# Ledger of designs, part 51: peptides against a protein of PDB entry 5KEZ

Target 1, 320 residues: chain A of PDB entry 5KEZ
Amino acid sequence: NVAIYNPFRPWWERYQPVSYKLCTRSGNEDEFRNMVTRCNNVGVRIYVDAVINHMCGNAVSAGTSSTCGSYFNPGSRDFPAVPYSGWDFNDGKCKTGSGDIENYNDATQVRDCRLTGLLDLALEKDYVRSKIAEYMNHLIDIGVAGFRLDASKHMWPGDIKAILDKLHNLNSNWFPAGSKPFIYQEVIDLGGEPIKSSDYFGNGRVTEFKYGAKLGTVIRKWNGEKMSYLKNWGEGWGFVPSDRALVFVDNHDNQRGHGAGGASILTFWDARLYKMAVGFMLAHPYGFTRVMSSYRWPRQFQNGNDVNDWVGPPNNNGVI

## One batch from the design tools (peptide; made by RFdiffusion4, then SolubleMPNN)

Design b1_p12_7_s1 (from b1_p12_7, 9 letters changed)
Fold by OpenDDE base, seed 5:
Structure b1_p12_7_s1 (fold): chain B 320 residues (1-320), chain A 12 residues (1-12)
Amino acid sequence: as target 1 above (320 residues)
Amino acid sequence: MALRERMRKMWK
């Protein structure tokens, strides 16, 4: 991915790929293989956060400022380490003036335009699908158990399906022969927008962002909400079917006030309430549960926004 | 530009 120095190595640089090389601040491919092997050998499975909707931001300077030193040029859409070129992006499909998503009530913008400047891959192209599948298959062959598909809301479900159809079975050294990768898709659906979580059920599980948002209001006792109202928690609250749901109290985005849930989201900053919410989640049978492990940072609020929401994990001068 | 900045603004 790109190496961003202003601000200094923010967490979100990880979501700006310039190649599919397993070479990042977390380590190299050999180290990753070693980790996957060790984890699998003790029954811990690895699910990769796969960024396949986009490459890096359009405004990032061209050069070799990347975690593996690969050259890239966002301006010309040149990512030779893949390789991608200008033919592999949705620039011509997006009809907004900025090239970015401007209206989330327009599904075509959401899927064909750039998410906050991130160069949007043309996932309709078999070439692009194949390059992504090769990346994911490489990971599968290493021994990962599945994937979180980042920014799935911004991809057409059919394009995702086309990629998934190219995937290998899981590595038989650790998984039963014929096992398929576990897929869960990040889709923010709190209602009120045209893109629905149900659009993605055919590809795997989806994130249920209503879960953390609503649980937060209940635990906080907002609007007269009571724990007793959780009697029909899950589908009874309008959530997606349990077998399609991945549930969580918070994630890295809404922990920072970004995106779905707003102020209702419980985090480690509210330790007691957070533990209550996580405890409830783990005790309740609805959905596939995900527990957050995060870190503290020096929050500084200005006009209700944390100006330090970019701060990445603890590091030594950029080295994790 | 921070990742998901527009999302943050939308759902705040």
Scores: peptide ipSAE 0.040, ipTM 0.789, DockQ to the pose 0.310
Fold by OpenDDE base, seed 2:
Structure b1_p12_7_s1 (fold): chain B 320 residues (1-320), chain A 12 residues (1-12)
Amino acid sequence: as target 1 above (320 residues)
Amino acid sequence: MALRERMRKMWK
């Protein structure tokens, strides 16, 4: 991914890829392989956060300022380490003036235009699908158990399916022969927009963002909500079917967010209420559960916004 | 504006 120095190595640089090399601040490919092996040997499975919707931001300077030193040029859409070129992006398909998503009520913009300047990959092309599949298959062959698909609402479900159809079975050294990778798709669907979580059920599980948002309001006792109302928690609250749901109290985004459920989200900053929420989630039989492991950072609020929401995990002058 | 867009504005 790109190496960002202003601000200094933010968490979100991880979501601006310039190659599919397993070479980041977390380590190199050999170290990753070693980690996967050690984890699998003790029954801990690895699921990779796969960023496949886009490459880095269009405004990032060209050069070799990346975690693996790979050259890239956002201006010319040149990513030779893949390789991608200008033919592999949706610049010509997006019809907005800015090239970015401008209207989230237009599903075509949401999927064909750039997410906040991130260069949008042309996932309709078999070449692009194959390059992504090669990346994911390399991980599968190393021994990962599955994937979180980042920014899934920004990809056409059919394009995702086409990629998934190219995937290998899991590594038989640790998984039963014929096992398929576990897939869960990040789709933010709180209602009110045309893209629905149900559009993605055919590809795997979907993140249920209503879960953390609604649970937060209940435990905070907002709007007269009571714990007793959780008696029919799950589908009874309008959530997706349990067998399609990946549920969580918070994630890295909404720990730093506000509005659209962000204000109600419980985090480790509210330790007592957060423990209650996580405990309830783990005890209640709905969805596949995910528990967050995060870190503290020096929050600084200005006009209701944390100006330090970019801060990544603890590090020593950039070294994790 | 979607939460994702708000969260990612800082990336520019």
Scores: peptide ipSAE 0.043, ipTM 0.788, DockQ to the pose 0.167; fails the geometry check
Fold by OpenDDE base, seed 4:
Structure b1_p12_7_s1 (fold): chain B 320 residues (1-320), chain A 12 residues (1-12)
Amino acid sequence: as target 1 above (320 residues)
Amino acid sequence: MALRERMRKMWK
């Protein structure tokens, strides 16, 4: 991914790929392989946060400022380490003036335009699908158990399916023969927008963002909500089917953000309430649970925004 | 405005 130095190595640089090389602030491919092996050997499975919707931001300077030193040029859409070129992006497909998503009520924009400037890959192209599949298959062959698909809302479900159909079975050294990768898709569906979580059920599980938002409201006793109302927690609250849900109290984004339900999100900053929420989540049978492991950073709020929301995990001069 | 748009504005 790109190496950002202003601010200094933010967490979100990880989500700006310039190649599919396993070479990041966390280590190189050999180290990753070693980790996966050691984890698998003790029954701990690895799921990769796969950033496949986009490459880096369009405004990032061209050069070799990346975690593995690969050259890239966002301006010309040149990512030779893949390789991608201008033909592999949705520049011509997106019809907005800015090239970015301008209206989230337009599903076509949401999927064909750039997410906040991130160069949007043309996932309709078999070439692009194949390059992504190669990346994911390499990880599968190393021994990962599955994937979180980042920004799935911004990809056409059919394109995702086409990629998934290219994936290998899991590594038989650790998984039963014929096992398929576990897929969960990050889709932010809090209602009110045309893209629905249900659009993605065919590809795997989907993040249920209503879960953390609603649970936070209940635990905080907002709007007269009571714990007793959780009697029909899950589908009874309008959440996706349990077998399609990945649930969580917070994630790295909403831990830092605001908006609809944003303030209700419980985090480690509210330790007692957070423990209650996490405890409830783990005790309740609804959905596949994900527990957040985060870190403290020096929050500084200005006009309701944390100016330090970029701060990544504890590191040694950028090295994690 | 979608949550992602608001929360990931710094990514560009």
Scores: peptide ipSAE 0.045, ipTM 0.789, DockQ to the pose 0.166; fails the geometry check
Fold by OpenDDE base, seed 3:
Structure b1_p12_7_s1 (fold): chain B 320 residues (1-320), chain A 12 residues (1-12)
Amino acid sequence: as target 1 above (320 residues)
Amino acid sequence: MALRERMRKMWK
């Protein structure tokens, strides 16, 4: 991914890929392979946050400022480490004036235009699908158990399916023969927009962002909400079917006050309430649960926004 | 405002 130095190595640089090389702030491919092996050997499975909707931002300077030193040129859509070129992006397909998503009520814009400047991959193309599949299969062969698909809302479900159909079975050194990767898709569906989480049920589980948002409201006792109202928690609250839901109290985005959920989201900053919410989530049978492991950072609010929400995990001069 | 921040805010 791109290496950002202003601000200094923010957490979100990881979501701006320039290659599918496994060289990151956390280590190189050998170290990653070693970790996966060690984890698998003790029954801990690894799921990769796969950024496959896009490459880096269009405004990032060309050069070799990347975690693996690979050259890239956003302006010319040149990512030779993949390789991708201008033919592999949706620039010509997006019809907005800016090239960015301008209207989230237009599903075609949401999927074919750039997400806040992030260069949007042409997932319609078999070449692009294959490059992504190769990346994911490399990880599968290393021994990962599955994937979170980042920004799934911005990909056509059929394109995702086409990629998934190219995936290998899991590594038989640790998984039963014929096992398929576990897939869950980040889809932010709080209602009111044309793209629905149900559009993605065919590909795997989906994130249920209503879960943390609503649970936060209840635990905080906002709007007269009571714990007793949780008797029909899950589908009874309008959530997706349990067997399609991945649920969580918070994630890295909404923990920082942006993304889906808003102020209702409980985080470790409110330790007591957060523990209550997480405890409830783990005790309740609805959905597949995910627990957040995060870190403290020096929050500094200006005009209601934390100007330090970019701060990444504890590091040694940028190395994690 | 960080790119990722802008991205996620639009999803609220």
Scores: peptide ipSAE 0.042, ipTM 0.794, DockQ to the pose 0.522; fails the geometry check

Design b1_p12_7_s2 (from b1_p12_7, 8 letters changed)
Fold by OpenDDE base, seed 1:
Structure b1_p12_7_s2 (fold): chain B 320 residues (1-320), chain A 12 residues (1-12)
Amino acid sequence: as target 1 above (320 residues)
Amino acid sequence: MALRERIRKRWD
């Protein structure tokens, strides 16, 4: 991914790829392979956060300022380490003046335009699908069990399906022969927008962002809400079917006040209430549960916003 | 610019 130095190595640089090389501040490919092997040998499975909707930001300077030293040029859409070129992006499909998503009520913009300047890959192209599949298959062959598909609402479900159809079975050294990768898709659907979580059910599970948002309001006792109202928690609250849901109290985005749930989201900063919410989630039989493991950072609020929400995880691998 | 700035702004 791109190496961002202002601010200094933020968490979100990891979501700006310039290649599919397994070479980041988290480690190199050999270290990753070793970790996956050790985890699998004790029954711990690995699911990779796969960033396949886009490459880096359009405004990032060209050069070799990346975690593995790969050259890239956002201005010319040149990513030779893949390789991608100007033919592999949706620049010509997006009809907005800025080239970015401007209206989230326009599904074509949401899927064909750039998410906050991130160069949008042309996933309709078999070439692009194949490059992504090669990346994911390499991970499958290493021994990962599945994937979180980042920014899935910004990809056409059919394009995702086409990529998934190219995937290998899981590594038979650790998984039963013929096993398929576990897929869950990040789709932010709180209602009110045209793109729905149900559009993606055919590809795998989807994130249910209503879960953390609503649970937060209940645990906080906002608007007179009571725990007794959770009797029909799940589908009874209008959530997606249990067998399609991946549920969580918080994620890295809304832990920082970014996106679905707003101030209702419970985090480790509110330790007691957070433990209650996580305990309830683990005890209640709805959806596939995910527990957050995060870190503290020096929060500084200005005008209601944390100006240090960019701070990345602790890392001593500063040479990368 | 920060990742998913549009999402953040929607909830500000």
Scores: peptide ipSAE 0.047, ipTM 0.794, DockQ to the pose 0.297
Fold by OpenDDE base, seed 3:
Structure b1_p12_7_s2 (fold): chain B 320 residues (1-320), chain A 12 residues (1-12)
Amino acid sequence: as target 1 above (320 residues)
Amino acid sequence: MALRERIRKRWD
């Protein structure tokens, strides 16, 4: 991915790929392979956060400032390490003046335009699908168990399906023959927008952001909410079917107090309430559970916003 | 450089 130095190596640089090489701040491919092997050998499975909707931001300077040293040029849409070129992006398809998503009530914009400047891949193209599949298959062959598909609401479900149809079975060294990768899709659907989580049920599980948002409200006792109201927790609260839901109290995005749950989201900053919420989640049978492992950072609020919400995990001069 | 839009929009 791109190496960002202003601010200094933010967490979100990981979501700005310039190649599908497995060399990042966390280590190189050999180290990753070693980790996957060691984890699998003790029954711990690895699921990769796959960023396949886009490449890096359009405003990032061209050059070799990337975690693996690969050259890239956002301005010309040149990512030779893949390789991608201008033909592999949706620049001509997006009809907004800025090239970015301007209206989230327009499903076409949401899927065909750039997410805050992130160069949007033309996933309708078989070439692009194949490059992504190659990346994911490489990971499968290494021994990962599945994937979180980042920014899934920004991809057409059919394009995702086309990619998934190209995927190998899981590595038989650790998984039963014929096993398929576990897929869960990050879809932010809190209602009020045209893109729905149900659009993606055919591809795998989806993130249920209503879960953390509503649970936070209840645990915080906002608006007169009571724990007793959780008797019909899950589908009874309007959530997606349990067998399609991946649930969580917080994630790396909404932990920072912004969208996909807002202020109701409980985090480790509110330790007692957070433990209550996580405990409840783990005890309740609804959905597939995910527990957040995060870190402290020096929060500095200005006008209600944390100006340090970019801060990444503890590191040694950028190396994790 | 900006964060992703999806984490900017608040749900209230």
Scores: peptide ipSAE 0.049, ipTM 0.799, DockQ to the pose 0.268; fails the geometry check
Fold by OpenDDE base, seed 5:
Structure b1_p12_7_s2 (fold): chain B 320 residues (1-320), chain A 12 residues (1-12)
Amino acid sequence: as target 1 above (320 residues)
Amino acid sequence: MALRERIRKRWD
């Protein structure tokens, strides 16, 4: 991914890929392979956060400022380490003046235009699908158990399906023969937008963002909500079917409190309430549960927003 | 534009 130095190595640089090399601040491919092996050997499975909707931001300077030193040129859509070129992006398909998503009520924009400047991959192209599948298959062959698909909302479900159809079975050294990768898709569906979580049920599980948001309001006793209302928690609250849901109290995005629903999200900053929420989540049978492991950072609020929400994991001069 | 703004846009 791109190496960003202003601000200094933010967490979100990880979501601006310039290659599919397993070479980041977390380590190199050998180290990753070693970790996966060690984890698998003791029954701990690895699921990769796969960023496949886009490459880096269009405004990032060309060069070799990346975690593995790979050259890239966002301006010309040149990512030779993949390789991608201008033919592999949705620039011509997006009809907005800016090239970015301007209207989230337009599903076509949401999927064909750039997410806040992030160069949008043309996932309709078999070439692009294949390059992504190769990346994911490499990980599968290493021994990962599945994937979180980042920004799935911004990809056409059919394109995702096409990629998934190219995936290998899981590594038989650790998984039963014929095992398929566990897929869960990050889809932010809080209602009010045309793209629905149900659009993605055919590809795997989806993130149920209503879970953390609603649980937060209940535990915070907002709007007269009571714990007793959780009696029909899950589908009874209008959530996706349990077998399609990946549930969580917070994630790396919403714990930073942006936009609507952010304030309801419980995080480690609210330790007591957070423990209650996590405890409830783990005790309740609805959905596949995910527990967040995060870190503290020096929050600095200006106009209700943390100007330090970019701060990444604890590090020593950029080294984790 | 920085990715941090994606969070804001996605939650708006």
Scores: peptide ipSAE 0.052, ipTM 0.810, DockQ to the pose 0.460; fails the geometry check
Fold by OpenDDE base, seed 4:
Structure b1_p12_7_s2 (fold): chain B 320 residues (1-320), chain A 12 residues (1-12)
Amino acid sequence: as target 1 above (320 residues)
Amino acid sequence: MALRERIRKRWD
């Protein structure tokens, strides 16, 4: 991915890929392979946060400032380490003036335009699908158990399906023969927008963002809500079917929102309430649970915004 | 460029 130095190595640089090389701040491919092996050998499975919707930001300077030194040129859409070229992006498909998503009520923009400047891959192209599948298959062959698909809302479900159909079975050294990768898709659906979580049920599980939002409201006792109202927690609250839901109290994005993490979201900053929420989540049978492991950073609010929301995990001069 | 600024805006 892109190596960003201003601010100094922010967490979000990880979500700006320039190649599919397994060479990042966390280590090289050999180290990753070793980690996966060691984890699998003790029954811990690895699920990769796969950034496949886009490459890096359009405004990033061309060069070799990347975690593996690969050259890239956002301006010309040149990512030779893949390789991608100008034909592999949705520049001509997006019809907004900025090239970015401008209206989230326009599903076409949401999927065909750039997410906050991130170069949007043309996932309709088999070539692009195949390159992504190759990347994911490499990981599968190493021994990962599945994937979180980043920014799935911004990809057409059919394109995702096409990629998933290209995936290998899981590595039989650790998984039963014929096992398929576990897929969960990050889809932000809180209602009010045309893209729905249900659009993605065919591909795997989806993130249920209503879960953390509503649970936070209840535990915070907002709007007169009570714990007793959680009797029908899950589908009864309008959430996606349990077998399609990946649930969580917070994630890396919404814990960086306004206040305690944005509106009702509970985070480790509110330790007691957070523990209550996480405890409830783990005790309740609804959905597939994800527990957040985060870190404290020096929050500094200016005009309601944390100017240090970019701060990544503890590191040694950029090396994690 | 910050990742997915819309999320922050949505939760704010």
Scores: peptide ipSAE 0.050, ipTM 0.805, DockQ to the pose 0.255

Design b1_p12_7_s3 (from b1_p12_7, 7 letters changed)
Fold by OpenDDE base, seed 1:
Structure b1_p12_7_s3 (fold): chain B 320 residues (1-320), chain A 12 residues (1-12)
Amino acid sequence: as target 1 above (320 residues)
Amino acid sequence: SALRERLRLRWR
């Protein structure tokens, strides 16, 4: 991914890829392979957060300022380490003046335009699908059990399906022969927008963002809400079917968020209430559960916003 | 930052 130095190595640089090399501040490929092997040998499975919708931001300077030293040029859409070129992006498909998503009520913009400047890959192209599949298959062959697909609402479900159809079975050294990778898709659907979580059910599970948002309001006792109202928690609250849901109290994004969706989210900063929410989630039989493991950072609020929400995880691998 | 802006837009 791109190496960002202002601010200094933020968490979000990891979501701006310039190659599919397993070479980041988290380690190199050999270290990753070793970790996956050790985890699998004790029954701990690995699911990779796969960024396949886009490459880095269009405004990032060209050069070799990346975690593995790969050259890239956002201006010319040149990513030779893949390789991608100008033919592999949706620049000509997006019809907005800025080239970015401007209206989230327009599904075509949401899927064909750049997410806040991130160069949008042309996933309709078999070449692009194949490059992504090769990346994911390499991980499968290493021994990962599945994937979180980042920014799935910004990809056409059919394009995702086409990529998934190219995937290998899981590594038979650790998984039963013929096993398929576990897929869950990040889709932010709180209602009110045209793109729905149900559009993606055919590809695997989806993130249910209503879960953490609503649970937060209940635990906080906002608007007179009571724990007794959770009797029909899950589908009874309008959430997606249990067998399609991946549920969580918080994630890395909404842990740093604000406003209607962010303010209700419980995090480790409110330890007691957070433990209650996580305990409830683990006890209640709805969805596939995910527990957050995060870190503290020096929060500084200005005008209600944390100006240090960019701070990345603790890291002593400063050479990358 | 693109992703920082994404965060702001996603949770406004």
Scores: peptide ipSAE 0.051, ipTM 0.822, DockQ to the pose 0.384
Fold by OpenDDE base, seed 2:
Structure b1_p12_7_s3 (fold): chain B 320 residues (1-320), chain A 12 residues (1-12)
Amino acid sequence: as target 1 above (320 residues)
Amino acid sequence: SALRERLRLRWR
């Protein structure tokens, strides 16, 4: 991914890829392989957060300022480490004046235009699909158990399916022969927009963002909500079917006050209420559960916004 | 939505 120095190595640089090389601040490919092996040997499975919707931001300077030193040029859409070129992006397909998503009520913009300036990959092309599949298959062959698909609402479900159809079975050294990768898709659907979580059910599980948002209001006792109302928690509250849901109290985005739940989201900053919410989630039989492991950072609020929401995991001068 | 856009502002 790109190496960002202003601010200094933010968490979100990880979501601006310039190659599919397994070489980042977390380590190199050999170290990753070693970690996967050690985890699998004790029954801990690895699921990779796969960023396949886009490459880095269009405004990032060209050069070799990346975690593995790979050259890239956003201006010319040149990513030779893949390789991608200008033909592999949706620049000509997006019809907005800015090239970015401008209207979330237009499903074609949401999927064909750039997400906040991130160069949008042309996932309709078999070449692009194959490059992504090769990346994911390399991970499968190393021994990962599955994937979180980042920014799934910004990809056409059929394009995702086409990629998934190219995937290998899981590594038989640790998984039963014929096992398929576990897939869950990040789709933010709180209602009111044309793209629905149900559009993606055919590809795997989806994130249920209503879960953390609604649970937060109940635990906080907002709007007269009571714990007793959670008796029919799950489908009874209008959530997706349990067998399609991945549920969580918070994630890295809404832990920082960003979207999909707002101020209702409970985090470790409210320790007592958060423990109650996480405990309830783990006890209640709805969806596939995900527990957050996070860190403290020096929050600084200005006009209601944390100006330090970019701060990544604890590090020693950029080294994790 | 404005809320979703706010979520994605992290990329900048």
Scores: peptide ipSAE 0.054, ipTM 0.812, DockQ to the pose 0.167
Fold by OpenDDE base, seed 5:
Structure b1_p12_7_s3 (fold): chain B 320 residues (1-320), chain A 12 residues (1-12)
Amino acid sequence: as target 1 above (320 residues)
Amino acid sequence: SALRERLRLRWR
């Protein structure tokens, strides 16, 4: 991914890929392979956060400022380490003046235009699908158990399906023969927009963002909500089917959220309530549960927004 | 930053 130095090595640089090399601040491919092996050997499975909707931001300077030193040029859409070129992006398909998503009520924009300047991959192209599948298959062959698909809302479900159809079975050294990768898709569906979580059920599980948002309001006793109302928690609250849901109290995004849903989200900053929420989540038989492991950072609020929401994990001068 | 804006858009 891109190496950003202003601000200094933010967490979000990880979500601006310039290659599919397993070479980041977390380590190199050999170290990753070693970790996966060690984890698998003791029954701990690894799921990769796969950023496949886009490459880095269009405004990032060209050069070799990346975690593995790979050259890239956002301006010319040149990512030779993949390789991608201008033909592999949706620039011509997006019809907005800016090239960015301007209207989230337009599903076509949401999927064909750039997410806040992030160069949008042309996932309709078999070439692009294949390059992504190769990346994911490499990880599968290393021994990962599955994937979180980042920004799935911004990808056509059919394009995702096409990629998934190219994936290998899981590594038989640790998984039963014929095992398929566990897929869960990050889809933010809080209602009111045309793209629905149900659009993605065919590809795997989806993130149920209503879970953390609603649970937060209940535990916070907002709007007269009571714990007793959780009696029919899950589908009874209008959530996706349990077998399609990945649930969580918070994630790296919404613990930094600013607007609707953000304020209700419980995080480690609210330790007591957070423990209650996590405890409830783990005890209640709805969805596939995910527990967040995060870190503290020096929050600095200006006009209700943390100007330090970019701060990444604890590090020593950029070294994790 | 681009992704900082993403957070704002996600949770608008």
Scores: peptide ipSAE 0.052, ipTM 0.816, DockQ to the pose 0.405; fails the geometry check
Fold by OpenDDE base, seed 3:
Structure b1_p12_7_s3 (fold): chain B 320 residues (1-320), chain A 12 residues (1-12)
Amino acid sequence: as target 1 above (320 residues)
Amino acid sequence: SALRERLRLRWR
């Protein structure tokens, strides 16, 4: 991914890929292989956060400032380490003046335009699908168990399906023969927008963001909410079917979030309430559960916003 | 930052 130095190595640089090489702040490919092997050998499975909707931001300077030293040029859409070129992006498909998503009520913009400047891959192209599949298959062959698909809301479900159809079975050294990768898709659907979580059920599980938002409200006793109201928690609260849901109290985004679905989110900053929420989640049978492991950072609020929400995990001069 | 704004937009 791109190496960002202003601010200094933010967490979100990981979501600006310039290649599919497995060399990042966390280590190189050999170290990754070693980790996956060691984890699998003790029954711990690895699921990769796969960033496949986009490459890096359009405003990032061209050069070799990346975690693996690969050259890239956002301005010309040149990512030779893949390789991608201008033909592999949706620049010509997006019809907004800025090239960015301007209206989230327009599903076409949401999927065909740039997410806040992130260069949007043309996932309708078999070439692009194949490059992504090659990346994911490489990981599968290493021994990962599945994937979180980042920014799935911004990809057409059919394009995702086309990629998934290219995936190998899991590595038989650790998984039963014929096992398929576990897929869960990050889709933010709190209602009110045209893109729905149900659009993605055919590809795998989806993130249920209503879960953490509503649970936070209840645990905080906002709006007169009571724990007793959780008797029909899950589908009874309008959540997606349990067998399609991946649930969580917080994630890396909404832990830093604000606005709808953000303010109610419980985090480790509110330790007691957070433990209550996580405990409830783990005890309740609804959905596939995910527990957040995070870190403290020096929060500095200005005008209601944490200006240090970019701060990444503890590191040694950028190396994790 | 681009992704900082992404976070804000995602929660609208």
Scores: peptide ipSAE 0.061, ipTM 0.815, DockQ to the pose 0.485; fails the geometry check

